Peptides against a protein of PDB entry 4Z63. Designs and how they scored, part 244

Target 1, 334 residues: chain A of PDB entry 4Z63
Amino acid sequence: LCLGMNDLTGNIPEDLFHLKRLNLLGIQENRLSGSLSREIRNLSSLVRLDVSWNLFSGEIPDVFDELPQLKFFLGQTNGFIGGIPKSLANSPSLNLLNLRNNSLSGRLMLNCTAMIALNSLDLGTNRFNGRLPENLPDCKRLKNVNLARNTFHGQVPESFKNFESLSYFSLSNSSLANISSALGILQHCKNLTTLVLTLNFHGEALPDDSSLHFEKLKVLVVANCRLTGSMPRWLSSSNELQLLDLSWNRLTGAIPSWIGDFKALFYLDLSNNSFTGEIPKSLTKLESLTSRNISVNEPSPDFPFFMKRNESARALQYNQIFGFPPTIELGHNN

## One batch from the design tools (peptide; made by RFdiffusion4, then SolubleMPNN)

Design b2_p24_8_s1 (from b2_p24_8, 11 letters changed)
Fold by OpenDDE base, seed 2:
Structure b2_p24_8_s1 (fold): chain B 334 residues (1-334), chain A 24 residues (1-24)
Amino acid sequence: as target 1 above (334 residues)
Amino acid sequence: SSSWITSHPDEEELAEIREEILNR
């Protein structure tokens, strides 16, 4: 049943929950309000539930133990409060959980040993507090993780050295500290291709440790952290780099010539730093900027990117990395 | 205009989203 993108108001009619053979319920992009009914438990054949972009409130009902076939739960952009229900946090069938842009709070707890099918987790823009859950690496299929805009104080857990499934990771604006430790841990994530750390580590030094290595890194965004230091030499070994944003830091020194050696680098923002010297001639030889054939079909994160402007202009949303225009920004350096 | 990339909307954008839903 697909009733999305209408002007539906009020609650879901209780009679809808009598549809025991329903595999897909899509009621997204309406004006549905109130609590999500516990009677959703009666939809025992449900594979996909999309209640996103509504006015739902209250706690998410703890009925997911009665939904053994549920693979997709999309509840982004609602007013849900409380925590992740225990039955949801223990769901063995769930592949994708998107609860971005809600009012969920408390400590984030997932039973990753039970969540054997979870591959995508988007909990960005909530009110989770405490520390990052140390057991996330136990979610053995978890590839995409957005935890941005929460209050995960402290450091990246040491356990994340074992996060082998992790490919796309966003922690932007999550009150994280110790960038040296974070990078030292995350370098062990062998499948990590996208790392977004914007608005963390305020005023720390960007580590220039030649022992750091991110072999498969394609997207690195560490903007607006007020980071000190220079262009990190370890980054030169990330040969697959496509997008680099280190803007709005306090980085100094010269822009190194090796920045032009990245064959796939099509987006470079080093603006609003304190870089000095000459622009490397190698930047004029970036193959990705000279050739029109950027492969648009590469896997991307499930979470969107936002280009935030310093002025009161609405942020531009980019659903794919290749949605970014080919860019070299070196402006506002000293 | 100076910009940076992040993975979350700002408060203004969130307010606009709420208004969009309310005005549907």
Scores: peptide ipSAE 0.464, ipTM 0.914, DockQ to the pose 0.791
Fold by OpenDDE base, seed 5:
Structure b2_p24_8_s1 (fold): chain B 334 residues (1-334), chain A 24 residues (1-24)
Amino acid sequence: as target 1 above (334 residues)
Amino acid sequence: SSSWITSHPDEEELAEIREEILNR
């Protein structure tokens, strides 16, 4: 049953919960309000639940133990409060959980040993506090993680050295500290291709440790951190780099010539730094900018990117990495 | 133009999203 993108208001009719054979309930992009009914437990055949982009409030009902077939729960852009209910945090069937842009609070707790099917987690833009959950690497299929715009103060957990399934990771604006430790840990994530760390590590030094290595890194975004230092030499070994944003930092020194050796680099933003010297001639030879054959079929994170241009302007949303225009931004360097 | 990439909207954008839902 797909009722999304209508002008539906009020609560879900109780009679809807009599549909015991319902596999898909999509009621997204309406004006539905009130609490999400606990009677959703009666939808025992439910595989996909999409309640996103509504006016739901209250706590998410703790009924997910009665939904053994549920693979997809999309509840982004609502007014949900409280924590992740215990039955949801223990769901063995759940593949994707998206609760981005809610008012969920407290410590983030997931029973990753029970959540054997979880591959995508989006909890960005909530009110979670405390530390990052140390047991996230126990979610053995967890590939996509967005925890941006929460208050996960402190450092990246040491346990994330074992986060082998992690491919796409966003922690933007999460009050993180110690970029040296974070990079030192995350380099062990062998499948990590996308790393977004914007608005963290305020005023720290970007490490230039040649021992750091990100073999599969395609997307690195560490913008608006006021980072000091220079272009990190360790990045030169990330041969698959496609997108680099280090804008709005306090980076100094020359832009190194090796920046033009990245065959797949199509987006480079080094603007609003303190780089000096000449523009490397190698940048004029970037194959990705000279050849039309950008491989469009590369996997992207499930979470969207946002390009913030001006304080008063709405950010442009990019659902795919290749949605970004080919860009070289070197402006506002002194 | 000063731009940066994030993985979340800002507070103003979130307010606009809420207004869009309320005005449907």
Scores: peptide ipSAE 0.462, ipTM 0.913, DockQ to the pose 0.800
Fold by OpenDDE base, seed 1:
Structure b2_p24_8_s1 (fold): chain B 334 residues (1-334), chain A 24 residues (1-24)
Amino acid sequence: as target 1 above (334 residues)
Amino acid sequence: SSSWITSHPDEEELAEIREEILNR
């Protein structure tokens, strides 16, 4: 049953929950309000539940143990409060959980040993506090993780060295500290292609340790951290780099010539730093900017990107990396 | 550029999203 993109208001009719053979319920993009009914438990055949972009409030009901076939739960952009229900945090069937842009709070706890099918987790823009869950690497299929705009004080857990399934990771604006430790840990994530760390590590030094290596890194965003240091030499070994944003830092020194050696680099923002010297001539030879054949069909993170241009302007949402225009921004360097 | 990339909206954008839902 797909009822998305309507002007539906109020609660879900109770009689809808008698549809025991229902595999898909999509009621997204309405004005549905109140609590999400516990009677969703009666939808025992449910594979996909989409309640996103509504006005739901209250706690998410703890009934997911009665939904053994549920693979997709989309609840982003609601007013949900409380934590992740225990039954949801233990769901063995769930492939995707999206609860971005809610008011969920407390410690983030997932039983990753039970969540054997979880591949995508979006909990960005919530009120989770405490530390990053150390057991996230136990979610052996977890590929996409957005935890941005939560309050995860401290460091990236050492256990994330073992996060082999991790491909797309966003921790932007999560009150993280110790960028050196974070990068030192995350370099061990062999499948990591996208790393977003914007608005963390305030005033720290960007490590220039040549021992750091991100083999498959395609997207690195570490903007607005007030980071000191220079362009990190270790980044030159990330030959697949497509997008680099180090804007709004305090980086100094020259822009190195190797920045133009990235064959796939189509988006470069080094603006609002303190870089000096000449613009590398190699930037004029970036193949991705001269050739139209950027492979648009590459996998992208499930979480959206946002480009904040001006304080007064709505941020532009980009659902795919290749949605960004080919860009070289070197402005506002002194 | 006065822009940077992040993976979350700001408070103003969140307010606009809420208004958009309310005005549907």
Scores: peptide ipSAE 0.469, ipTM 0.916, DockQ to the pose 0.797
Fold by OpenDDE base, seed 4:
Structure b2_p24_8_s1 (fold): chain B 334 residues (1-334), chain A 24 residues (1-24)
Amino acid sequence: as target 1 above (334 residues)
Amino acid sequence: SSSWITSHPDEEELAEIREEILNR
């Protein structure tokens, strides 16, 4: 049953929950309000539940133990409060959980040993506090993780060295500290292709440790951190780099010539730093900017990117990395 | 350029999203 993208108001009729053979319930992009009914438990055949972009409030009901076939739960952009229900945090069937842009709070707790099918987690823009859950690497299929805009004080857990499934990771604006430790840990994530760390590590030094290595890194976004230092030499070994945003930092020194050696680099923003010297001539040789065929078919994170152009304008949302226009931004340097 | 990339909207953008839902 797909009732998304309508003007539906009120609550879900209770009789809808008698549909025991229902595999898909999509009621997204309405004005549905009130609590999400516990009677969802009666939808025992449910595979996909999409309640996103509504006005739901209250706690998410703890009924997911009665939904053994549920693979997809989309609840982003609602008013949900409380924590992740225990049955949801223990769901062995769940592949994707999206609860972005809610008011969920407390410590983030997932039973990753039980969540054997979880591959995508979006909990960005909530009110989670405390530390990053150390057991996230136990979610052995977890590839996509957005935890942006929460209050995860402290450092990236050491356990994340073992996060082999991790490919796409966003921690933007999560009150993280110690960028040196974070990068030192995350370099061990062999499948990491996308790393977003914007609005963290305020005023720290970007490490220039030649021992750091991100083999498969395609997207690095560390903007608006007030980072000091220079262009990190370790980044030159990330031969697959496609997008680099280090804008709005306090980086100094020259822009190195190796920045033009990235064959796949199509988006470069080094603006609003304190770089000096000449523009590297190698930038004029970027193959990705001269070739017509950017491979548009590469996998992207499930979480969206946002380009904030002006404080007064809504940020442009990009659902795919290749949605970004080919860009070289070197403005506002000294 | 006055732009940077994030993975979340700001508070103003979130307010606009809420208004969009309410005004549907």
Scores: peptide ipSAE 0.455, ipTM 0.911, DockQ to the pose 0.778

Design b2_p24_8_s2 (from b2_p24_8, 10 letters changed)
Fold by OpenDDE base, seed 2:
Structure b2_p24_8_s2 (fold): chain B 334 residues (1-334), chain A 24 residues (1-24)
Amino acid sequence: as target 1 above (334 residues)
Amino acid sequence: SSSWVTSHPDEEELEEILEEILNR
């Protein structure tokens, strides 16, 4: 049943929950309000539940133990409060959980040993507090993780050295500290291709440790951290780099010539730093900027990117990395 | 205009999203 993108108001009619053979319920992009009914438990054949972009409130009902076939739960952009229900946090069938842009709070707890099918987790823009859950690496299929805009104080857990499934990771604006430790841990994530750390590590030094290595890194975003230091030498070994944003830091020294050696680099923002010297001539030889054939078909994160402007203009949303225009921004350096 | 990449909307965008839902 697909009733998305209408002007539906009020609650879901209780009679809808009598549809025991329903595999897909999509009621997204309406004006549905109130609590999500516990009677959703009666939809025992449900594979996909999309209640996103509504006015739902209250706690998410703890009925997911009665939904053994549920693979996709999309509840982004609602007013849900409380925590992740225990039955949801233990769901063995769930592949994708998107609860971005809610009012979920407390400590984030997932039973990753039970969540054997979870591959995508989006909990960005919530009110989770405490520390990052140390057991996330136990979610053995978890590839995409957005935890941005929460209050995960402290450091990246040491356990994340074992996060082998992790490919796309966003922690932007999550009150994280110790960038040296974070990078030192995350370098062990062999499948990590996208790392977004914007608005963390305020005023720390960007580590220039030649022992750091991110072999498969395609997207690195560490903007607006007020980071000190220079362009990190370890980054030169990330030969697959496509997007680099280090803007709005306090980085100094020269822009190194090796920045032009990245064959796939099509977006570079080093603006609003304190870089000095000449623009490397190698930047004029970036193959990705000279060739029109950027392969649009590469896997991307499930979470969107946003290009925030300093001015009151709405941020541009990019659902794919290749949605970014080919860019070299070196402005506002000293 | 100076910009940076994030993975979340700002507060103003969240208000706009809410208004969009309410005005449907």
Scores: peptide ipSAE 0.396, ipTM 0.897, DockQ to the pose 0.789
Fold by OpenDDE base, seed 4:
Parts: sequence; structure tokens; C-alpha cells
Structure b2_p24_8_s2 (fold): chain B 334 residues (1-334), chain A 24 residues (1-24)
Amino acid sequence: as target 1 above (334 residues)
Amino acid sequence: SSSWVTSHPDEEELEEILEEILNR
């Protein structure tokens, strides 16, 4: 049953929950309000539940133990409060959980040993506090993780050295500290292709440790951190780099010539730093900017990117990395 | 350029999203 993208108001009719053979319930992009009914438990055949972009409030009901086939739960952009229900945090069937842009709070707790099918987690823009859950690497299929805009004080857990499934990771604006430790840990994530760390590590030094290595890194975004230092030499070994944003930092020194050696680099923002010297001539040789065929078919994170152009304008949302226009921004340097 | 890339909307954008839902 797909009732998304309508003007539906009020609550879900209770009689809808008698549909025991229902595999898909999509009621997204309405004005549905009130609590999400516990009677969802009666939808025992449910594979996909999409309640996103509504006005739901209250706690998410703890009924997911009665939904043994549920693979997809989309609840982003609602008013949900409380924590992740225990049955949801223990769901062995769940592949994707999206609860971005809610008012969920407390410590983030997932039973990753039980969540054997979880591959995508989006909990960005919530009110989670405390530390990053150390057991996230126990979610052995977890590839996509957005935890942006929460209050995860402290450092990236050491256990994340073992996060082999991790490919796409966003921690933007999560009150993280110690960028040196974070990068030192995350370099061990062999499948990491996308790393977003914007609005963290305020005023720290960007490490220039030649021992750091991100083999598969395609997207690095560490903007607006007030980071000091220079362009990190370790980044030159990330030969697959496609998108680099280090804008709005306090980086100094020259823009190195190796920045033009990235064959796949199509988006570069180094603006609003304190870089000096000449623009590297190698930037004129970026193959991605001269070639017509950017490979549009590469996998992207499940979480969107946002590019703010003006303080007063809505950020442009990019659902795919290749949605970004080919860009070289070097403005506002000294 | 006054732009940077993030993985989340700002507060103003969140308010706009809420208004969009309320005005449907």
C-alpha cells in the first residue's frame, strides 16, 4: 500500500493494521500526526515501512519483534522522541534504518550482534548524546553510517579499527575531538570510501603524518573545522580521490602540485583558508575536468550531502556524489 | 565562496522542512 506524497492528515486508521499480508506500507510525505500505533505489530508480513516526512510524535513503539520480515524502516523527518526501541535495536531482519531528523535522545544503543542484516544506518540530526557506540563494528554488514548532527562527545572509538564493512561514514557536526586519533583509527577501515567530518575538531591541527593511508578514499569532507596545518601529505596516496572539501579552515602553506595528480578528482574546495603561493599548474591537467565521461554509476552514500552557497539560501541537496558540479574553489586565500 | 559541504541541513533548513510539511 503506497499512499505517499499526498495531503493525508491525522493518524493512521487502525483498520489498516489488520492487513496481515501487507509487505509494503508507504505513507511518507503527508501530514500524518500523533503517535505511531503499536498496532503496526499486526502487520506480520511487513517488509518495508515508510512513514518519513510526516508529523509523527512520541516514542517509536517497541513492536519490531513481531515484524520478522521487516527489512526497511524509514522514519526520517518526524518528531519521534525517546530512544531506539529494544526490539528495533535487536532486529535480525532489518537492512536499513533511517530515522534522520527526529528528536531521538539518550545514548545510542544497538545490539549489533543481533542486527546481522543491517547495512545502512541513518540517525543524523537527532539528540543522541554520550559517546559513539563502541560496538558498531559488530554490525558486520554495516556499510553506510550517518551519525551527523548529534552530540557524541569525545573521540572515535578504538574499536572502529575493526570496522571493515564501513564504506560511507558521516560524523559531521557531532562534537568530536582529536582529529589525529580519528584519522589514525579510520585509516584501518579498508572499505572506507566516503568520510565526512565537517564541523568537528574545532581549532585542532590537521595531522601531516606520512604513516596515514586511506587506500580507497574517494570523498573527504573536513570543512569548517578551523583546522591548522598544511595540505596533508598522506592524502596524496589516496589515488581514487574524487571530492575534496577542506574549505573554511586555517590551513597554510602552498597548495601542493600532487593535487593535480588525482585522475578522478572533479570537486575541489580549498576556499576560505590561508594558502599561499601559486596555483599549481597540475590542476589544469585534471583528467576528470577535461574528460566528458565522469563515471556516474559509482555507488554513493545513502545519506545526502548538502552544499551551502549562501547563508540565506537553502542548501543544495546532493543525493549522489556525482551530483556535485565539477568545481575548483580556491577563493578567499591569502 | 561562502559554501562548504555537510551531510546535514542547518537549523534554518530544518525550519523550512517543517514549514514545508505543515503547508502541504
Scores: peptide ipSAE 0.389, ipTM 0.895, DockQ to the pose 0.764
Fold by OpenDDE base, seed 5:
Structure b2_p24_8_s2 (fold): chain B 334 residues (1-334), chain A 24 residues (1-24)
Amino acid sequence: as target 1 above (334 residues)
Amino acid sequence: SSSWVTSHPDEEELEEILEEILNR
């Protein structure tokens, strides 16, 4: 049953919960309000629940133990409060959980040993506090993780060295500290292709440790951190780099010539730094900018990117990495 | 250009999203 993108208001009719054979309930993009009914437990055949982009409030009902087939729960952009209910945090069937842009609070707790099917987690833009959950690497299929815009103060957990499934990771604007430790840990994530760390590590030094290595890194975004240092030499070994944003830092020194050796680099933003010297001639030879053959079929994170251009302008949303225009931004350097 | 990439909307964008839902 797909009722999304209508002008539906009020609560879900109780009779809807009599549909025991219902596999898909999509009621997204309405004006539905009140609490999400506990009677969703009666939808025992439910595989997909999409309640996103509504006015739901209250706590998410703790009935997910009665939904053994549920693979997809999309609840982004609502007014949900409280924590992740225990039955949801223990769901063995759940593949995707998206609760981005809610008012969820407290410590983030997931029973990753029970959540054997979880591959995508989006909890960005909530009110979670405390530390990052150390047991996230126990979610053995967890590939996509967005935890941006929460208050996960402190450091990246040491346990994330074992996060082998992690491919796409965003921690933007999460009050993180110690970029040296974070990069030193996350380099062990062998499948990590996308790393977004914008608005963290305020005023720290970007490490230039040649021992750091990100073999599969395609997207690195560490913007608006006021980072000091220079262009990190360790990045030169990330041969698959496609997108680099280090804008709005305090990076100094020359832009190195090796930046033009990235065959797949199509988006480079080094603007609003303190780089000096000449523009490397190698940048004029970037194959990705000269050849039209950008491989459009590369996997992207499930979470969107946002490009903020001006304080007064709406950010541009990019659902795919290749949605970014080919860009070289070197402006506002001294 | 005062641009940077994030994985979340800003506060103003969140207010606009709410207004969009309320005005449907």
Scores: peptide ipSAE 0.384, ipTM 0.892, DockQ to the pose 0.789
Fold by OpenDDE base, seed 3:
Structure b2_p24_8_s2 (fold): chain B 334 residues (1-334), chain A 24 residues (1-24)
Amino acid sequence: as target 1 above (334 residues)
Amino acid sequence: SSSWVTSHPDEEELEEILEEILNR
């Protein structure tokens, strides 16, 4: 049953929850309000539930143990409060959980040992607090993780050295500290292609440790951290780099010539730093900017990117990495 | 350029999203 993208208001009729053979319920992009009924438990054949982009409020009902076939739960952009229900945090069937842009709070707790099918987690823009869950690497299929815009105090857990499934990771604006430790840990994530760390590590030094290596790194975003230091030498070994944003830091020194050796680099923002010297001539030879064939078909994170242009301007949303225009921004370096 | 990339909307965008839902 697909009722998304309408002007539906009020509550879901309770009689809808008697549809025991229903595999898909999509009611996204309406004006539905009130609590999400616990009677969703009656939808025992449900594979996909999309309630996103509504006005739902209250706690998410703890009925997911009665939904043994549920693979997709999309609840982004609602007013949900409380925590992740225990039955949801223990769901063995769930592949994707998206609860981005809600008012969920407390400590983030997932039973990753039970969540054997979880491959995508988006909990960005919530009110979670405390520490990052150390057991996330126990979610052995977890590839996409967005935890941006929460209040996770402290450091990236040491256990994330074992996060082999991790490919796309965002922790933007999550009150994280110790960038050296974070990068030192995350370099062990051998499948990591996208790393977004914007608005963390305030005033720390960007590590220039040549022992750091991110073999598969395609997207690195560490903007607006007030980071000190220089362009990190370890980044030169990330030959697959496509997008680099280090803007709005306090980075100094020269832009190194090796920045132009990245064959796939199509988006570079080093603006609003303190870089000095000449613009590397190698930047004029970036193949990705000269060739019309940017590979549009590369895997992208499940979470969107946002480009904030001005304090007064709406951020541009980019659902795909290839949606970014080919860019070289080197402005405001003094 | 006063731009940077994030993986979350700002407060203004969140307000606009809410308005969009309310005006549907």
Scores: peptide ipSAE 0.378, ipTM 0.886, DockQ to the pose 0.813

